# Peptides against a protein of PDB entry 4BOS: the designs that were tried, part 94

Target 1, 163 residues: chain A of PDB entry 4BOS
Amino acid sequence: PVLTRTVVPADNSCLFTSVYYVVEGGVLNPACAPEMRRLIAQIVASDPDFYSEAILGKTNQEYCDWIKRDDTWGGAIEISILSKFYQCEICVVDTQTVRIDRFGEDAGYTKRVLLIYDGIHYDPLQRNFPDPDTPPLTIFSSNDDIVLVQALELADEARRRRQ
Target 2, 163 residues: chain A of PDB entry 4BOS as posed
Amino acid sequence: PVLTRTVVPADNSALFTSVYYVVEGGVLNPACAPEMRRLIAQIVASDPDFYSEAILGKTNQEYCDWIKRDDTWGGAIEISILSKFYQCEICVVDTQTVRIDRFGEDAGYTKRVLLIYDGIHYDPLQRNFPDPDTPPLTIFSSNDDIVLVQALELADEARRRRQ

## One batch from the design tools (peptide; made by RFdiffusion4, then SolubleMPNN)

Design b1_p21_6_s1 (from b1_p21_6, 9 letters changed)
Fold by OpenDDE base, seed 3:
Structure b1_p21_6_s1 (fold): chain B 163 residues (1-163), chain A 21 residues (1-21)
Amino acid sequence: as target 1 above (163 residues)
Amino acid sequence: DEERRRAEARALEARLLAEQA
């Protein structure tokens, strides 16, 4: 069993495509972004007290309009929201720092999914099995520490390739 | 076996993080 990277299109919606891929068990749908953007906007709009200007860097309404554009990039805010929505820990391994940022770590979720990030682009991670009849796994136990190590190794290898 | 594997994984992660710090 090895952890591998599935390269999604390098468009403005790579985060959404990547999240959708892992939470849906390995379904690649580059057209999923518009709906996910609207979902995020809806969640943000529903809680202006929490999603304040201090957090968003802009007014609640401005953010909602901004995130629904097809040319704006998602980041930590969107990941945290999607973690809460899908009720899973979203672990992002950074190839520049070889560190994992765990979104939803303190929420008590039993599931985790993994993304790899290079400072600009997000891709999903999956575990492949030797048995061709066993589909790749994208949703892991939040107790699976091995997958985190494998993610770090994958990120470190990616970093070395760029140096 | 599972506990040992997890412990070894955690140790490896700690080492990797320390090397990058």
Scores: peptide ipSAE 0.018, ipTM 0.521, DockQ to the pose 0.022
Fold by OpenDDE base, seed 1:
Order: structure tokens, then C-alpha cells, then sequence
Structure b1_p21_6_s1 (fold): chain B 163 residues (1-163), chain A 21 residues (1-21)
């Protein structure tokens, strides 16, 4: 089995497309972002105490208006929210630092999904199998640490290609 | 404009990661 990257459109909604891809088992839906943005805004608006200005860098209302724009970039805030919503650990391997940031790691989720990030773009990761009749896996056990090692190897290779 | 948006996104990510650390 080999961990591979699926390149999604390099638009301002790559995070949402990537998350949707992995949590839905490998479904590419380029039109998923608007609804996901509204979902995040709704969740943020519902808990202004937790989603404070200290985290958002702006007022709760300003953030909600900002994230609903179709040209704003999702990041760690959105990943954290989506981790909670989908009840899974979201692991982001960064090609610039060759490290994995784990969201939801202390929540006791049984599932994990993986994204690869280069500082400006998110792509989903999947495990491909030798048998062509076996579809790629995007949802892993939260105990599968081998996939994390494979993700680091993939990120390291990506970094070397760009240096 | 795009560069500004990217910088803002990175700043927000850093802030959240710092808060969770």
C-alpha cells in the first residue's frame, strides 16, 4: 500500500474540497465549499465565548462574514471545527516543515484523515492498494501510526523537489 | 490582494495553534 496525493483545484476553497474528499471516502466535489463555509460560520456564531476574538483575530461577526466569502482561505480554525463536526482526527502534514499537526487528537476519535499542506494549498491523501479493484482508503484508524510515517515521507519528498 | 488573504490565513492558523498548545 502506498500513500498518494490527489491534487484538488488550486482555488481559495482547497481546504474544504480536501476535507470533503477524505471524510466522504474519496469523493471530489468542487461545489462543496459554499455550504461548508456557511456551516463553519454557523458553528462559530453559536459559541462566541469559545470562538473569541483572541482566536479569530477579529470579532465573531467579522469572522463569520469573512469565512463566508468565496475568496477567503480556510486554515487551522476551520480544520478544528470540521474535525469536531465530522468526529474524526484531521492530520495535516506540512511540506515546508515536514511535521504533522493533529486536530482532534485528544478527543478520542476512532478515525483519522490526512491532508498535505505546502503553506498555500491543501490536498487530500489516500492509501492506494495493489489490487485495482480495491478503492483507495481515505479514512484510517486513529491507531494507524504507519500512515503518519508514510505522510512524513511523502512530505519530505515533496520538500526536496521544491528546494 | 491574494497575498494579503494568504498572509491573513496563516496568521489565523498560527494564532489557533498557539492557543491550543
Amino acid sequence: as target 1 above (163 residues)
Amino acid sequence: DEERRRAEARALEARLLAEQA
Scores: peptide ipSAE 0.032, ipTM 0.665, DockQ to the pose 0.090
Fold by OpenDDE base, seed 2:
Structure b1_p21_6_s1 (fold): chain B 163 residues (1-163), chain A 21 residues (1-21)
Amino acid sequence: as target 1 above (163 residues)
Amino acid sequence: DEERRRAEARALEARLLAEQA
């Protein structure tokens, strides 16, 4: 089995498209972003005590208006929220540093999904199988640390290609 | 303007990652 990258559009919503892809089992839907932005805004608005200015960098209301714009970028805040919503660990391998940032690692989730990040753009990762009749896997066991090693190898190769 | 938005997003990411560490 080989871990591979699926390139999604380099629009302002690549994070949302990538997360949707992996949590839905490999469905590419670039039109998913507006609904996911609204979902995040609803979650943030529902708990202003937790999602404070210290966390958001702006007021709760300002953040909700901001994230619902079609030209604003998702990041760690949105990943954390989506990890909780989908009840899975979201692992982001960074090709600039060749390190993995794990969101939801202490929540006790049984599932993990993987994204690759180059400092600007997010893409989803999937495991391909030699049997063409076996569909790619995007949802892994949270105990599958081999996939994390494969993600690091993929990131290291990506870094070498740019150097 | 686009570069500013990206910089702001990166700053927010760095803040959250620092808090989680």
Scores: peptide ipSAE 0.029, ipTM 0.658, DockQ to the pose 0.067
Fold by OpenDDE base, seed 5:
Structure b1_p21_6_s1 (fold): chain B 163 residues (1-163), chain A 21 residues (1-21)
Amino acid sequence: as target 1 above (163 residues)
Amino acid sequence: DEERRRAEARALEARLLAEQA
């Protein structure tokens, strides 16, 4: 089994497309962003005590209006929210630093999904199997540390290609 | 500016992870 990257469109909604891909078991839907943006805004609006200006960098209402725009950048806030919503760890391997940032690590989720990030663009990761009839796996056990090692290897290779 | 965008993204990630910890 080998961990591979699925390239999604390089638009301002790549995070949402990538998350949707992995949590839905490998479904590529570039049109998923508007609804996911609304979902995030709804969750943020529902808990203004936690999603404060200190966390958001702007008022709760301002953030909600901002994230629902079709041209705004999704990042750590959105990943954290989506991790909670989908009840899984979202592990982001950064090709610039060759490190993995884990969202939802302390929540006790039994499943994890993986994204690869270059500072601007997100792509989903999947495990391919030698049997062509076995579909790729995008949802892993939270105890599967091998997949994290493989993700780091992918990131390291990507970093070397840019240098 | 891509450099600024990368820096801001990483900074936000670090901050949020720290808040979650």
Scores: peptide ipSAE 0.030, ipTM 0.658, DockQ to the pose 0.039

Design b1_p21_6_s2 (from b1_p21_6, 12 letters changed)
Fold by OpenDDE base, seed 2:
Structure b1_p21_6_s2 (fold): chain B 163 residues (1-163), chain A 21 residues (1-21)
Amino acid sequence: as target 1 above (163 residues)
Amino acid sequence: MEKQRAEEARRLEAELLAEQA
């Protein structure tokens, strides 16, 4: 089995498209972003004490209006929220540093999904199998550390190709 | 097509990642 990257559009919503892809088992839907943005805004608005200005970098209301715009970028805050919502660990391998940032690693989730990040753009990762009748895997066991090693290898190769 | 991330956004992401580490 080989870990591969699916390139999603660079339309300011790549994070949402990538997360949707992996948590839905490999469904590419660039039109998912507006609903994902509304979901995050609704969660943030529901708990202004937890999602404080210190965390958001702006008031709760300002953030909710901001994240629902079609041209604003998701990042670590949104990944953390989506990790909690989907009850899975979200692992982001960075091709600039060849490091993996793990969101939700201490929450006790049994599942993990993987994204690849180059400092600007997010893409989803999937495991392809030799048998063409076996669909790609996007949801892994949180105990599967082999997939993390494969992600690091993929990121290292990506870094070398850009240099 | 995707515009460059604001410096403030990157700073906030770094801070949040540091808190989780």
Scores: peptide ipSAE 0.026, ipTM 0.668, DockQ to the pose 0.065
Fold by OpenDDE base, seed 5:
Structure b1_p21_6_s2 (fold): chain B 163 residues (1-163), chain A 21 residues (1-21)
Amino acid sequence: as target 1 above (163 residues)
Amino acid sequence: MEKQRAEEARRLEAELLAEQA
Protein backbone atom coordinates (compact mmCIF):
# COMPACT_ATOMS: atom_id res chain seq x y z
CA PRO B 1 0.00 0.00 0.00
CA VAL B 2 1.22 3.46 -0.95
CA LEU B 3 0.15 6.81 0.43
CA THR B 4 -0.49 9.27 -2.37
CA ARG B 5 -1.58 12.85 -2.85
CA THR B 6 -4.64 13.96 -4.77
CA VAL B 7 -4.17 17.47 -6.10
CA VAL B 8 -7.23 19.65 -5.60
CA PRO B 9 -7.81 23.06 -7.20
CA ALA B 10 -5.98 26.07 -5.84
CA ASP B 11 -9.12 28.19 -5.67
CA ASN B 12 -8.82 29.67 -2.16
CA SER B 13 -10.89 26.79 -0.78
CA CYS B 14 -8.39 23.96 -1.01
CA LEU B 15 -8.59 23.23 2.71
CA PHE B 16 -12.32 22.69 2.59
CA THR B 17 -12.11 20.62 -0.57
CA SER B 18 -9.34 18.52 0.93
CA VAL B 19 -11.13 17.89 4.20
CA TYR B 20 -14.33 17.03 2.40
CA TYR B 21 -12.42 14.62 0.19
CA VAL B 22 -10.92 12.61 3.03
CA VAL B 23 -13.89 12.57 5.40
CA GLU B 24 -16.24 11.51 2.62
CA GLY B 25 -14.03 8.63 1.57
CA GLY B 26 -12.45 10.12 -1.51
CA VAL B 27 -15.09 12.38 -3.01
CA LEU B 28 -13.77 15.38 -4.90
CA ASN B 29 -16.26 18.22 -4.63
CA PRO B 30 -14.81 21.65 -5.40
CA ALA B 31 -18.21 23.20 -4.69
CA CYS B 32 -18.32 22.09 -1.05
CA ALA B 33 -16.66 25.20 0.36
CA PRO B 34 -19.60 27.61 0.75
CA GLU B 35 -21.52 25.29 3.03
CA MET B 36 -18.43 24.36 5.00
CA ARG B 37 -17.62 28.04 5.46
CA ARG B 38 -21.12 28.67 6.77
CA LEU B 39 -20.83 25.70 9.10
CA ILE B 40 -17.60 27.03 10.55
CA ALA B 41 -19.07 30.50 10.96
CA GLN B 42 -22.04 29.04 12.81
CA ILE B 43 -19.83 27.10 15.19
CA VAL B 44 -17.58 30.08 15.84
CA ALA B 45 -20.56 32.34 16.46
CA SER B 46 -22.00 29.84 18.91
CA ASP B 47 -19.02 30.00 21.27
CA PRO B 48 -17.64 33.52 21.53
CA ASP B 49 -16.04 32.70 24.87
CA PHE B 50 -13.63 30.26 23.29
CA TYR B 51 -13.45 31.81 19.84
CA SER B 52 -12.22 35.15 21.12
CA GLU B 53 -10.02 37.74 19.48
CA ALA B 54 -7.04 35.95 20.99
CA ILE B 55 -7.87 32.91 18.88
CA LEU B 56 -9.37 34.59 15.82
CA GLY B 57 -7.17 37.65 15.47
CA LYS B 58 -10.35 39.66 15.00
CA THR B 59 -13.75 39.92 16.64
CA ASN B 60 -16.02 36.90 16.52
CA GLN B 61 -18.44 38.63 14.20
CA GLU B 62 -15.69 39.93 11.93
CA TYR B 63 -14.27 36.44 11.62
CA CYS B 64 -17.62 34.93 10.76
CA ASP B 65 -18.14 37.45 8.01
CA TRP B 66 -14.58 36.94 6.81
CA ILE B 67 -14.58 33.14 6.64
CA LYS B 68 -17.80 33.15 4.64
CA ARG B 69 -16.13 35.06 1.83
CA ASP B 70 -15.20 32.88 -1.12
CA ASP B 71 -11.63 34.19 -1.29
CA THR B 72 -10.46 33.76 2.30
CA TRP B 73 -8.27 30.89 3.43
CA GLY B 74 -8.91 28.34 6.11
CA GLY B 75 -6.27 27.15 8.51
CA ALA B 76 -5.80 25.70 11.96
CA ILE B 77 -9.01 27.17 13.36
CA GLU B 78 -11.07 25.64 10.60
CA ILE B 79 -9.25 22.31 10.82
CA SER B 80 -9.86 22.15 14.55
CA ILE B 81 -13.54 22.87 14.08
CA LEU B 82 -13.91 20.36 11.28
CA SER B 83 -12.13 17.71 13.33
CA LYS B 84 -14.72 18.12 16.05
CA PHE B 85 -17.58 18.25 13.60
CA TYR B 86 -16.58 15.10 11.74
CA GLN B 87 -15.42 13.37 14.92
CA CYS B 88 -12.04 12.42 13.54
CA GLU B 89 -8.42 13.31 14.02
CA ILE B 90 -7.11 15.49 11.22
CA CYS B 91 -3.39 15.09 10.66
CA VAL B 92 -1.62 17.71 8.58
CA VAL B 93 1.82 16.89 7.28
CA ASP B 94 3.80 20.03 6.48
CA THR B 95 6.23 19.80 3.57
CA GLN B 96 8.14 22.85 4.76
CA THR B 97 9.06 21.35 8.11
CA VAL B 98 8.37 17.64 7.56
CA ARG B 99 6.27 17.42 10.67
CA ILE B 100 2.71 16.43 11.43
CA ASP B 101 0.29 18.59 13.33
CA ARG B 102 -2.53 16.56 14.79
CA PHE B 103 -5.92 18.09 15.42
CA GLY B 104 -8.25 16.19 17.72
CA GLU B 105 -5.40 14.08 19.05
CA ASP B 106 -6.70 14.08 22.61
CA ALA B 107 -10.38 13.75 21.79
CA GLY B 108 -10.42 9.96 21.71
CA TYR B 109 -11.50 9.63 18.09
CA THR B 110 -11.02 6.21 16.52
CA LYS B 111 -10.49 7.60 13.04
CA ARG B 112 -7.94 9.88 11.43
CA VAL B 113 -7.60 11.55 8.05
CA LEU B 114 -4.54 13.14 6.50
CA LEU B 115 -3.78 16.32 4.60
CA ILE B 116 -0.55 17.56 3.11
CA TYR B 117 0.28 21.25 3.40
CA ASP B 118 3.02 23.31 1.76
CA GLY B 119 2.44 26.59 3.57
CA ILE B 120 -0.08 27.80 1.05
CA HIS B 121 -2.00 24.86 -0.38
CA TYR B 122 -3.73 21.84 1.15
CA ASP B 123 -4.20 18.50 -0.58
CA PRO B 124 -5.77 15.27 0.67
CA LEU B 125 -3.86 12.04 1.16
CA GLN B 126 -5.08 8.54 0.42
CA ARG B 127 -3.77 5.00 0.62
CA ASN B 128 -3.72 3.13 -2.66
CA PHE B 129 -3.70 -0.64 -2.83
CA PRO B 130 -1.99 -2.99 -5.27
CA ASP B 131 -5.33 -4.46 -6.28
CA PRO B 132 -6.81 -1.99 -8.75
CA ASP B 133 -10.29 -3.11 -7.77
CA THR B 134 -9.76 -2.02 -4.17
CA PRO B 135 -10.67 1.65 -3.76
CA PRO B 136 -8.27 4.03 -2.04
CA LEU B 137 -8.60 4.54 1.69
CA THR B 138 -8.86 8.03 3.17
CA ILE B 139 -10.07 7.21 6.68
CA PHE B 140 -7.58 5.41 8.88
CA SER B 141 -7.49 4.05 12.38
CA SER B 142 -6.24 6.58 14.89
CA ASN B 143 -3.81 3.86 15.95
CA ASP B 144 -2.35 3.50 12.46
CA ASP B 145 1.08 5.01 12.95
CA ILE B 146 2.37 3.55 9.72
CA VAL B 147 0.31 6.00 7.73
CA LEU B 148 1.93 8.85 9.67
CA VAL B 149 5.36 7.52 8.77
CA GLN B 150 4.31 7.31 5.15
CA ALA B 151 3.01 10.86 5.29
CA LEU B 152 6.34 12.09 6.63
CA GLU B 153 8.13 10.27 3.85
CA LEU B 154 5.86 11.86 1.30
CA ALA B 155 6.45 15.30 2.76
CA ASP B 156 10.19 14.77 2.86
CA GLU B 157 10.20 13.83 -0.78
CA ALA B 158 8.17 16.91 -1.63
CA ARG B 159 10.58 19.11 0.29
CA ARG B 160 13.57 17.65 -1.50
CA ARG B 161 11.99 18.41 -4.85
CA ARG B 162 11.72 22.08 -3.93
CA GLN B 163 15.31 22.41 -2.67
CA MET A 1 -2.05 38.36 -3.64
CA GLU A 2 -1.43 34.74 -2.74
CA LYS A 3 1.59 35.75 -0.73
CA GLN A 4 -0.44 38.19 1.32
CA ARG A 5 -3.16 35.65 2.00
CA ALA A 6 -0.61 33.00 2.87
CA GLU A 7 1.07 35.27 5.37
CA GLU A 8 -2.24 36.10 6.99
CA ALA A 9 -3.13 32.43 7.21
CA ARG A 10 0.21 31.54 8.76
CA ARG A 11 -0.11 34.29 11.34
CA LEU A 12 -3.53 33.06 12.31
CA GLU A 13 -2.35 29.47 12.57
CA ALA A 14 0.60 30.47 14.72
CA GLU A 15 -1.69 32.38 17.03
CA LEU A 16 -3.99 29.41 17.46
CA LEU A 17 -1.14 27.01 18.05
CA ALA A 18 0.32 29.35 20.63
CA GLU A 19 -2.97 29.47 22.50
CA GLN A 20 -3.26 25.70 22.47
CA ALA A 21 0.28 25.21 23.79
Scores: peptide ipSAE 0.024, ipTM 0.648, DockQ to the pose 0.088
Fold by OpenDDE base, seed 4:
Order: sequence, then structure tokens, then C-alpha cells
Structure b1_p21_6_s2 (fold): chain B 163 residues (1-163), chain A 21 residues (1-21)
Amino acid sequence: as target 1 above (163 residues)
Amino acid sequence: MEKQRAEEARRLEAELLAEQA
């Protein structure tokens, strides 16, 4: 298979590590999480009208303090924020349901990145090439629906391994 | 090893995904 996952540490910050990996072109840096958490908090704090308590599930300030902790999980809220920040569609393929949730699909971004999610852990996806001199690709065209099909196939295989 | 606040994270994930759908 040409599309593969890179397993990142399950250290409560797997979402941040995974997003960083794909948007930076395949750079694995588990130490990126604290800065990314601060980035999220900064963005949320800057727009309390948009990032309301209804969206966050807690007050704006409470969320900012919460997300900056090193043991709290990122999820859909953080993915949405990171999609906007990096100006790319973030596609998450779920191995439990074999479906893709697309974040930022209505924003008109020209780029998309892919994550694989099992309900508790995120990993980044990359496309490998037969040419050993060609590095893996992590940033795709938003028109590349083939990579979405490949992601579904990868997730389906992962699901079968757990059943 | 379990991650912290898993239930809260799942709840927030579901709520936002439902809103986007």
C-alpha cells in the first residue's frame, strides 16, 4: 500500500504531534505539543465571540487553561482551529466506523492533510513512493479524492485487525 | 496506559462533529 501511517507516541498529545507531522511535510516532533497547545489557547482567547462557551463546553478562559495542560486531549475543536490556522483541510479517517470527517471542507483550501483515528489515538498518514529518492508526501490537493479512498482502505484494514 | 480525560474529549468531539454535519 502506498498510503501508510506513522505511529506517534500515546502521550496525551498525539493529535498535536500528528497535525504537526503532516503540515510540516513529515517531521516527527513529539516535543511540539506545548507550543501547539499555547497556539490553540491564543487563538481561542483572541475571539471569545466565536469561541463561545457553547462551542467550547466551558468558558473561554477555562478552555485556554485546560488545553495548555500537558495531559488533556485534543479533539474536533482543536482540529477545526488548526485547520483554520494552517489553511488546509484536515481529514480524519476513523478506524472504528471507516468514515472520514473533513474539517475545513467549506473554506476553499487548496490543500488537505490526513490523520487516522481509532477513538482514543491519532496518527498521521503519508503517501510513500516507489522511488527511494522521493520523500513521502503528507500534503495533498484538496481535489485529490483518491487519497481519501486510500485512507478508507487503510482504516478498513486496521479495523479488521482488531476484530 | 490510558490518556487523561478521555470521556470529556470524546464528548466534545461528538458535539462538534454533530454540529458540522
Scores: peptide ipSAE 0.026, ipTM 0.663, DockQ to the pose 0.067
Fold by OpenDDE base, seed 3:
Structure b1_p21_6_s2 (fold): chain B 163 residues (1-163), chain A 21 residues (1-21)
Amino acid sequence: as target 1 above (163 residues)
Amino acid sequence: MEKQRAEEARRLEAELLAEQA
């Protein structure tokens, strides 16, 4: 059982593709981004008090229009929103710092998913098994600390290889 | 392959991550 990286297209929607991959159990669908962008915009629009200019860096409406563009990038804001929507902890291991940023850690979710981030691009992580009849796992227990260790190891290796 | 992220976006993301830490 090893944690591996699935490289998704390096288009402007890699975060959305990566999140979709892990929360759907390993389904690669680069075409998922437009709908996910609209979902995020809808959530942001529904709570202008929480999603303020201070958080968004622009007005609520401007953000909604901006995130729905096909060439704008998702980040921490979008990860936080998607964590809440999918009711899971999203753990992002950064290859530049070899640190894990945990989104939704305090929400009490029982599930966690993992992404790897290099400062520009997001990819999903999955656990592969030696048994060919056992499919890869993308959704882990929030108590599974082993997967976090494996993610850090993977990130450290990526850093050493400059990838 | 991926274009460069805007500096403002990076700063905003860093601030959010710092608050969560």
Scores: peptide ipSAE 0.025, ipTM 0.659, DockQ to the pose 0.067

Design b1_p21_6_s3 (from b1_p21_6, 11 letters changed)
Fold by OpenDDE base, seed 2:
Structure b1_p21_6_s3 (fold): chain B 163 residues (1-163), chain A 21 residues (1-21)
Amino acid sequence: as target 1 above (163 residues)
Amino acid sequence: MAAERAARARALEAELLAEQA
C-alpha cells in the first residue's frame, strides 16, 4: 500500500473539497464548498457565546457572513470545527516545514484523515492498494502512526522537488 | 495572519475538547 496525493482544483475552496474527499471515503466533489461553508456557519451561529470574537477574530455574525462567501479561504479554525463535526482527527502535513499539525488529537477519536498543505493549497491524501478492485482508503485508525510517517515522507519529497 | 489564525484554532480546539470532556 502507498500513500498518495489527489490534486484538487487550486481554488478558494480547496480545503473544503479536500476535507469532503477524505471524510466521504474518496469522493471528489469540487462543488461541495457552498454546503460545507453553510455547515460551518450554522455550527458557529448556533452558539454565539462559545464561538466568540476571541476565537473567530470577528463577531459571530461577521464570521458567518465571511465564511459563506464564495471567495474566502478556509483554514485552521475551520479544520478544528470540522474535526469535531465529523468526530475524527484531521492531520495536515506541511510540505514547507515537513511537520504535521494534528487537529482533534486529544479528543479520543478512533479515526483520522490526512491532508497535505503547501502554504496556500490543500490536497487530500489516500492509501492505494495493489489490488485494483480494492478502493483507496482515506479514513485511518487513530493508532496508525505508519500513515503519519508516510505523510512526512511525501512532504519531504515534495519539498525537495521545489528546491 | 496565518500564525495568528493557527493560534486561535488551537485555542478553539482546547475549548472544544474541554466541552467534550
Scores: peptide ipSAE 0.028, ipTM 0.634, DockQ to the pose 0.026
Fold by OpenDDE base, seed 5:
Structure b1_p21_6_s3 (fold): chain B 163 residues (1-163), chain A 21 residues (1-21)
Amino acid sequence: as target 1 above (163 residues)
Amino acid sequence: MAAERAARARALEAELLAEQA
């Protein structure tokens, strides 16, 4: 089994496309972003006490309007929200630092998904199997540390290619 | 304008990542 990267469009919604891909078991749908953005806005709007201006950097309403725009970038706040929504740990391997940022690691989720990040763009990661009839795996056990090692190796290789 | 939003998004991301560290 090999951990591989699926390159999604380098648009403003790469995070949402990538998350959707991994949490849905490998479904590439670049048109998912508007719904994902609305989902995030709905969650944020539902809890203005938690999603305060201190967290959002803007008022709750302003953030909701902002994130629903098709040209705004998702980041850590959106990943955190999506981790909570999908009840899974979202692990982001950074090709610049060869480190994994883990979102939802303290929540006790049994599942984890992986993204790769280069400082600008997000892509989803998947495990490919030798058997061509076995579909790639995008949802892993939260105890599967091998996939984390593989992600680090993938990131390290990417970094070396740029250095 | 789009570049400004991207920059702000990345800045916020950095802050949130720092909080989790």
Scores: peptide ipSAE 0.023, ipTM 0.596, DockQ to the pose 0.093
Fold by OpenDDE base, seed 4:
Structure b1_p21_6_s3 (fold): chain B 163 residues (1-163), chain A 21 residues (1-21)
Amino acid sequence: as target 1 above (163 residues)
Amino acid sequence: MAAERAARARALEAELLAEQA
């Protein structure tokens, strides 16, 4: 089994496309972003006391309007929210530092998904199997630490190509 | 700017984890 990267469009919504890909089992849908942006806005709007200005860096309403724009980039705050929503650990391997940032790591989730990040762009990761009849895997056991090692190896290779 | 956003994200994550625990 080999962990591989699927390159998604380098648009303002690469995070959303990447998350959608992994949580849906490997479905590439570049048109998913508007719905996912609305989903995040809906969650934030539902609890303005919890999702406060102190957390968001702007008022609840301002954030909701901002995240629904087609030209705003998702980041770590959105990943945290999506981890909670999809009830899975989201692991982001950074090709610049070759480190994994884990979101939802202490939530007790049984599942984890992986993204690769280069400082600007997000892509999804999947495990491919030698048997062509076995479909790629994007949702892993939270006990599968081998996939984290494989992600680090993939990120290290990417870093070496740029240096 | 990125560091500030990351700090907010970690604060949010901690609260979300505490709430669902």
Scores: peptide ipSAE 0.029, ipTM 0.634, DockQ to the pose 0.026; fails the geometry check
Fold by OpenDDE base, seed 1:
Structure b1_p21_6_s3 (fold): chain B 163 residues (1-163), chain A 21 residues (1-21)
Amino acid sequence: as target 1 above (163 residues)
Amino acid sequence: MAAERAARARALEAELLAEQA
C-alpha cells in the first residue's frame, strides 16, 4: 500500500475540495465549496459564544458573510470546524516543515483523514493498494500511525524536490 | 481584493497553528 497525493485545482477553495474528497471516500467534486462554506457558516452562527471575535478575527456575522464568498481562503479555523463536524481527526502534513498538524487529536475520534499543504495549497491524500480491484482508502483509523509516517515521507520527498 | 483576502486568511491560519504548536 502506498500513500499518494491527488492534485486538486489551485483555487480559493482547495481546502474544501480536499476535505470533501477525503471525508467522502475519494470523491473529487470541485463544485463542493459553496455547500462547504455554508456548512461552516451555519456552525459558526450556531455558537457565537464559542466562535467569538477573538477566534474569528472578526465578528461572528462578519465571518459568516466572509466565508460564504467564493474567493475567500479556508485555513486552520475551517479545518478545526470541519474536524468537529465530521467527527474525525484531520491531519495536515506540511511540505515546508515536514511536520504534521493534527486537528481534533484530543476529541477521541476513531477516524482520521490526511491533507498535504505547501504553505498555500491543500491537496488530499489517499492510500492505494497493489490490487487494482481494491479501492483507495481516504479514511483511516486514528490508531494508524503508519499512515502518518508515510505522509511525512511524502512531504520530505516533496521538500527535497523543491530544494 | 481576492489576493488581499487570501493573505489575511493565511495570516490567521498561521496564528492559529502557532497557538496549537
Scores: peptide ipSAE 0.020, ipTM 0.598, DockQ to the pose 0.095

Design b1_p21_6_s4 (from b1_p21_6, 10 letters changed)
Fold by OpenDDE base, seed 2:
Structure b1_p21_6_s4 (fold): chain B 163 residues (1-163), chain A 21 residues (1-21)
Amino acid sequence: as target 1 above (163 residues)
Amino acid sequence: MEEERRREARELERRLLEEQR
């Protein structure tokens, strides 16, 4: 099995497209962003005590209006929220630093998904199997540390290509 | 300006990760 990158459109919704891809088992749907943005806004609006201005960098209401725009970028806040919503660990491997940031690490989730990040763009990662009849895997066990090693190797190779 | 945005994003990510731990 080999871990591979699926390149999604380089638009302002690449994070949402990438998350949707991995949590839905490898479904590429660039049109998923509007609904996911609304979902995040709803979750944020429902808990203004936790999602405070200190966390959001803006008021709760301002954030909700902002994230629902079609030209705003998702980041750590959105990843954290989506991790909780989908009840899975979201691991982001950074090609600039060759390290993995794990969202939901201490939540006790049994599943993990992986994204690759270059400082601007997010792409989903998947495990391809030699058997062509076996579809790629995007949802892994939270105990599968091999996939994390493979992700680091993939990120290191990506970094070398840019240098 | 791009570097500043990246730095701010990394700082936010670090903060969120620390809060989850």
Scores: peptide ipSAE 0.051, ipTM 0.664, DockQ to the pose 0.037
Fold by OpenDDE base, seed 3:
Structure b1_p21_6_s4 (fold): chain B 163 residues (1-163), chain A 21 residues (1-21)
Amino acid sequence: as target 1 above (163 residues)
Amino acid sequence: MEEERRREARELERRLLEEQR
């Protein structure tokens, strides 16, 4: 088995496309962003005490209006929210630092998904199997540390390619 | 511009990770 990267469109919604891909078991849907943006806005609006201006960098209402725009980029706030919504760890391997940032690590989730991040763009990761009849896996056990090692290897290789 | 965006993204991620731990 080998961990591989699926390159999604480099548009403003790459994060949403990537998350959707991994949590839905490998479904590439570049049109998923509008609904996911609305979902995030709904969650943020429902808890203004937690999602404060200090966290959002803007008022709760301003954030909700902002995230629903089709030309704004998702980031760490959105990943955190989506981790909670889908009840899984979202592990982001950074190709600039060659480290994994784990969202939802302390929540006790049994599942994890993986993204690769270069400082701007997000792509989903998947495990391919030698058996051609076995489809790629995008949802892993939170105890599967091998996949994290493989993700770091991918990030390190990506960094070397840029240098 | 692109490097600045990357720095801002990393800083935001760092802050959120620190706050959730």
Scores: peptide ipSAE 0.036, ipTM 0.647, DockQ to the pose 0.039; fails the geometry check
Fold by OpenDDE base, seed 1:
Structure b1_p21_6_s4 (fold): chain B 163 residues (1-163), chain A 21 residues (1-21)
Amino acid sequence: as target 1 above (163 residues)
Amino acid sequence: MEEERRREARELERRLLEEQR
């Protein structure tokens, strides 16, 4: 089995598209962002004590209005929220540093999904099988550390291709 | 300015990861 990258559109919603792809089992839907943005805003608005200005960098209400815009980028806050919502680890392999940031790693989730990040753009990762009739896997066991090694290898290769 | 934003993003990410541990 080979871990591969599916390139999603390089727009301000690449994080949402990538997360949607992996948590839905490999469904590419570039139009998923508006609803996901609203979902995040709802969650943030529901817990102003936790999602404070210190975390958000702006007031709770300002963040909610900001994240619902069609031209704002998702990041660590959104990944954390989506990890909790979908009840899975979201593992982000960074091609600049060749490291994996694991969101939800101590939450007790049984499943993990993987994204690749180059400092600007997010793409989803999937495991392809030799049998063409077997669809790619995007949801892995949280005990599957082999996929993390493969993700690091993929990131290292990506880094070497850049000068 | 970009380096500063990158540092801030890394710090935020670290904080979020620590909060989930």
Scores: peptide ipSAE 0.052, ipTM 0.666, DockQ to the pose 0.035
Fold by OpenDDE base, seed 5:
Structure b1_p21_6_s4 (fold): chain B 163 residues (1-163), chain A 21 residues (1-21)
Amino acid sequence: as target 1 above (163 residues)
Amino acid sequence: MEEERRREARELERRLLEEQR
């Protein structure tokens, strides 16, 4: 089994495309962003006490209007929200630092998915199997630490290619 | 712009991760 990267379009919605890919079991849909943006805005609007200006960096309403734009980039806030919505840990391996940030780590989820991040662009990760008839895996057990090791190796290789 | 955005993203991520711990 080998962990591999699927390169998604380098547009302003790469995070949403990548998350959709892994949580839906390996479905590439670059047009998924508008609905996901609306979902996030709805969740944020529903809890203004938690999603305060201190957290958002702007008013709740301003954030909701901002995230629904087709030219704004998703980040940590959106990952956190999507982790809660899909009830899974979202692990982001950073190729600049070769570290993994785990969203939803303490939530008790039984599943995890993985993204790779270079400081600008997000891509999804998947496990490929030697048997061509076995489809790639994008949803892992939250106890599968081997996949995290493989993700770090992948990030380290990516960093070396840039240096 | 890209470097600044990267730094802001990392800082926000750190803050969110700390709050959920």
Scores: peptide ipSAE 0.049, ipTM 0.669, DockQ to the pose 0.038

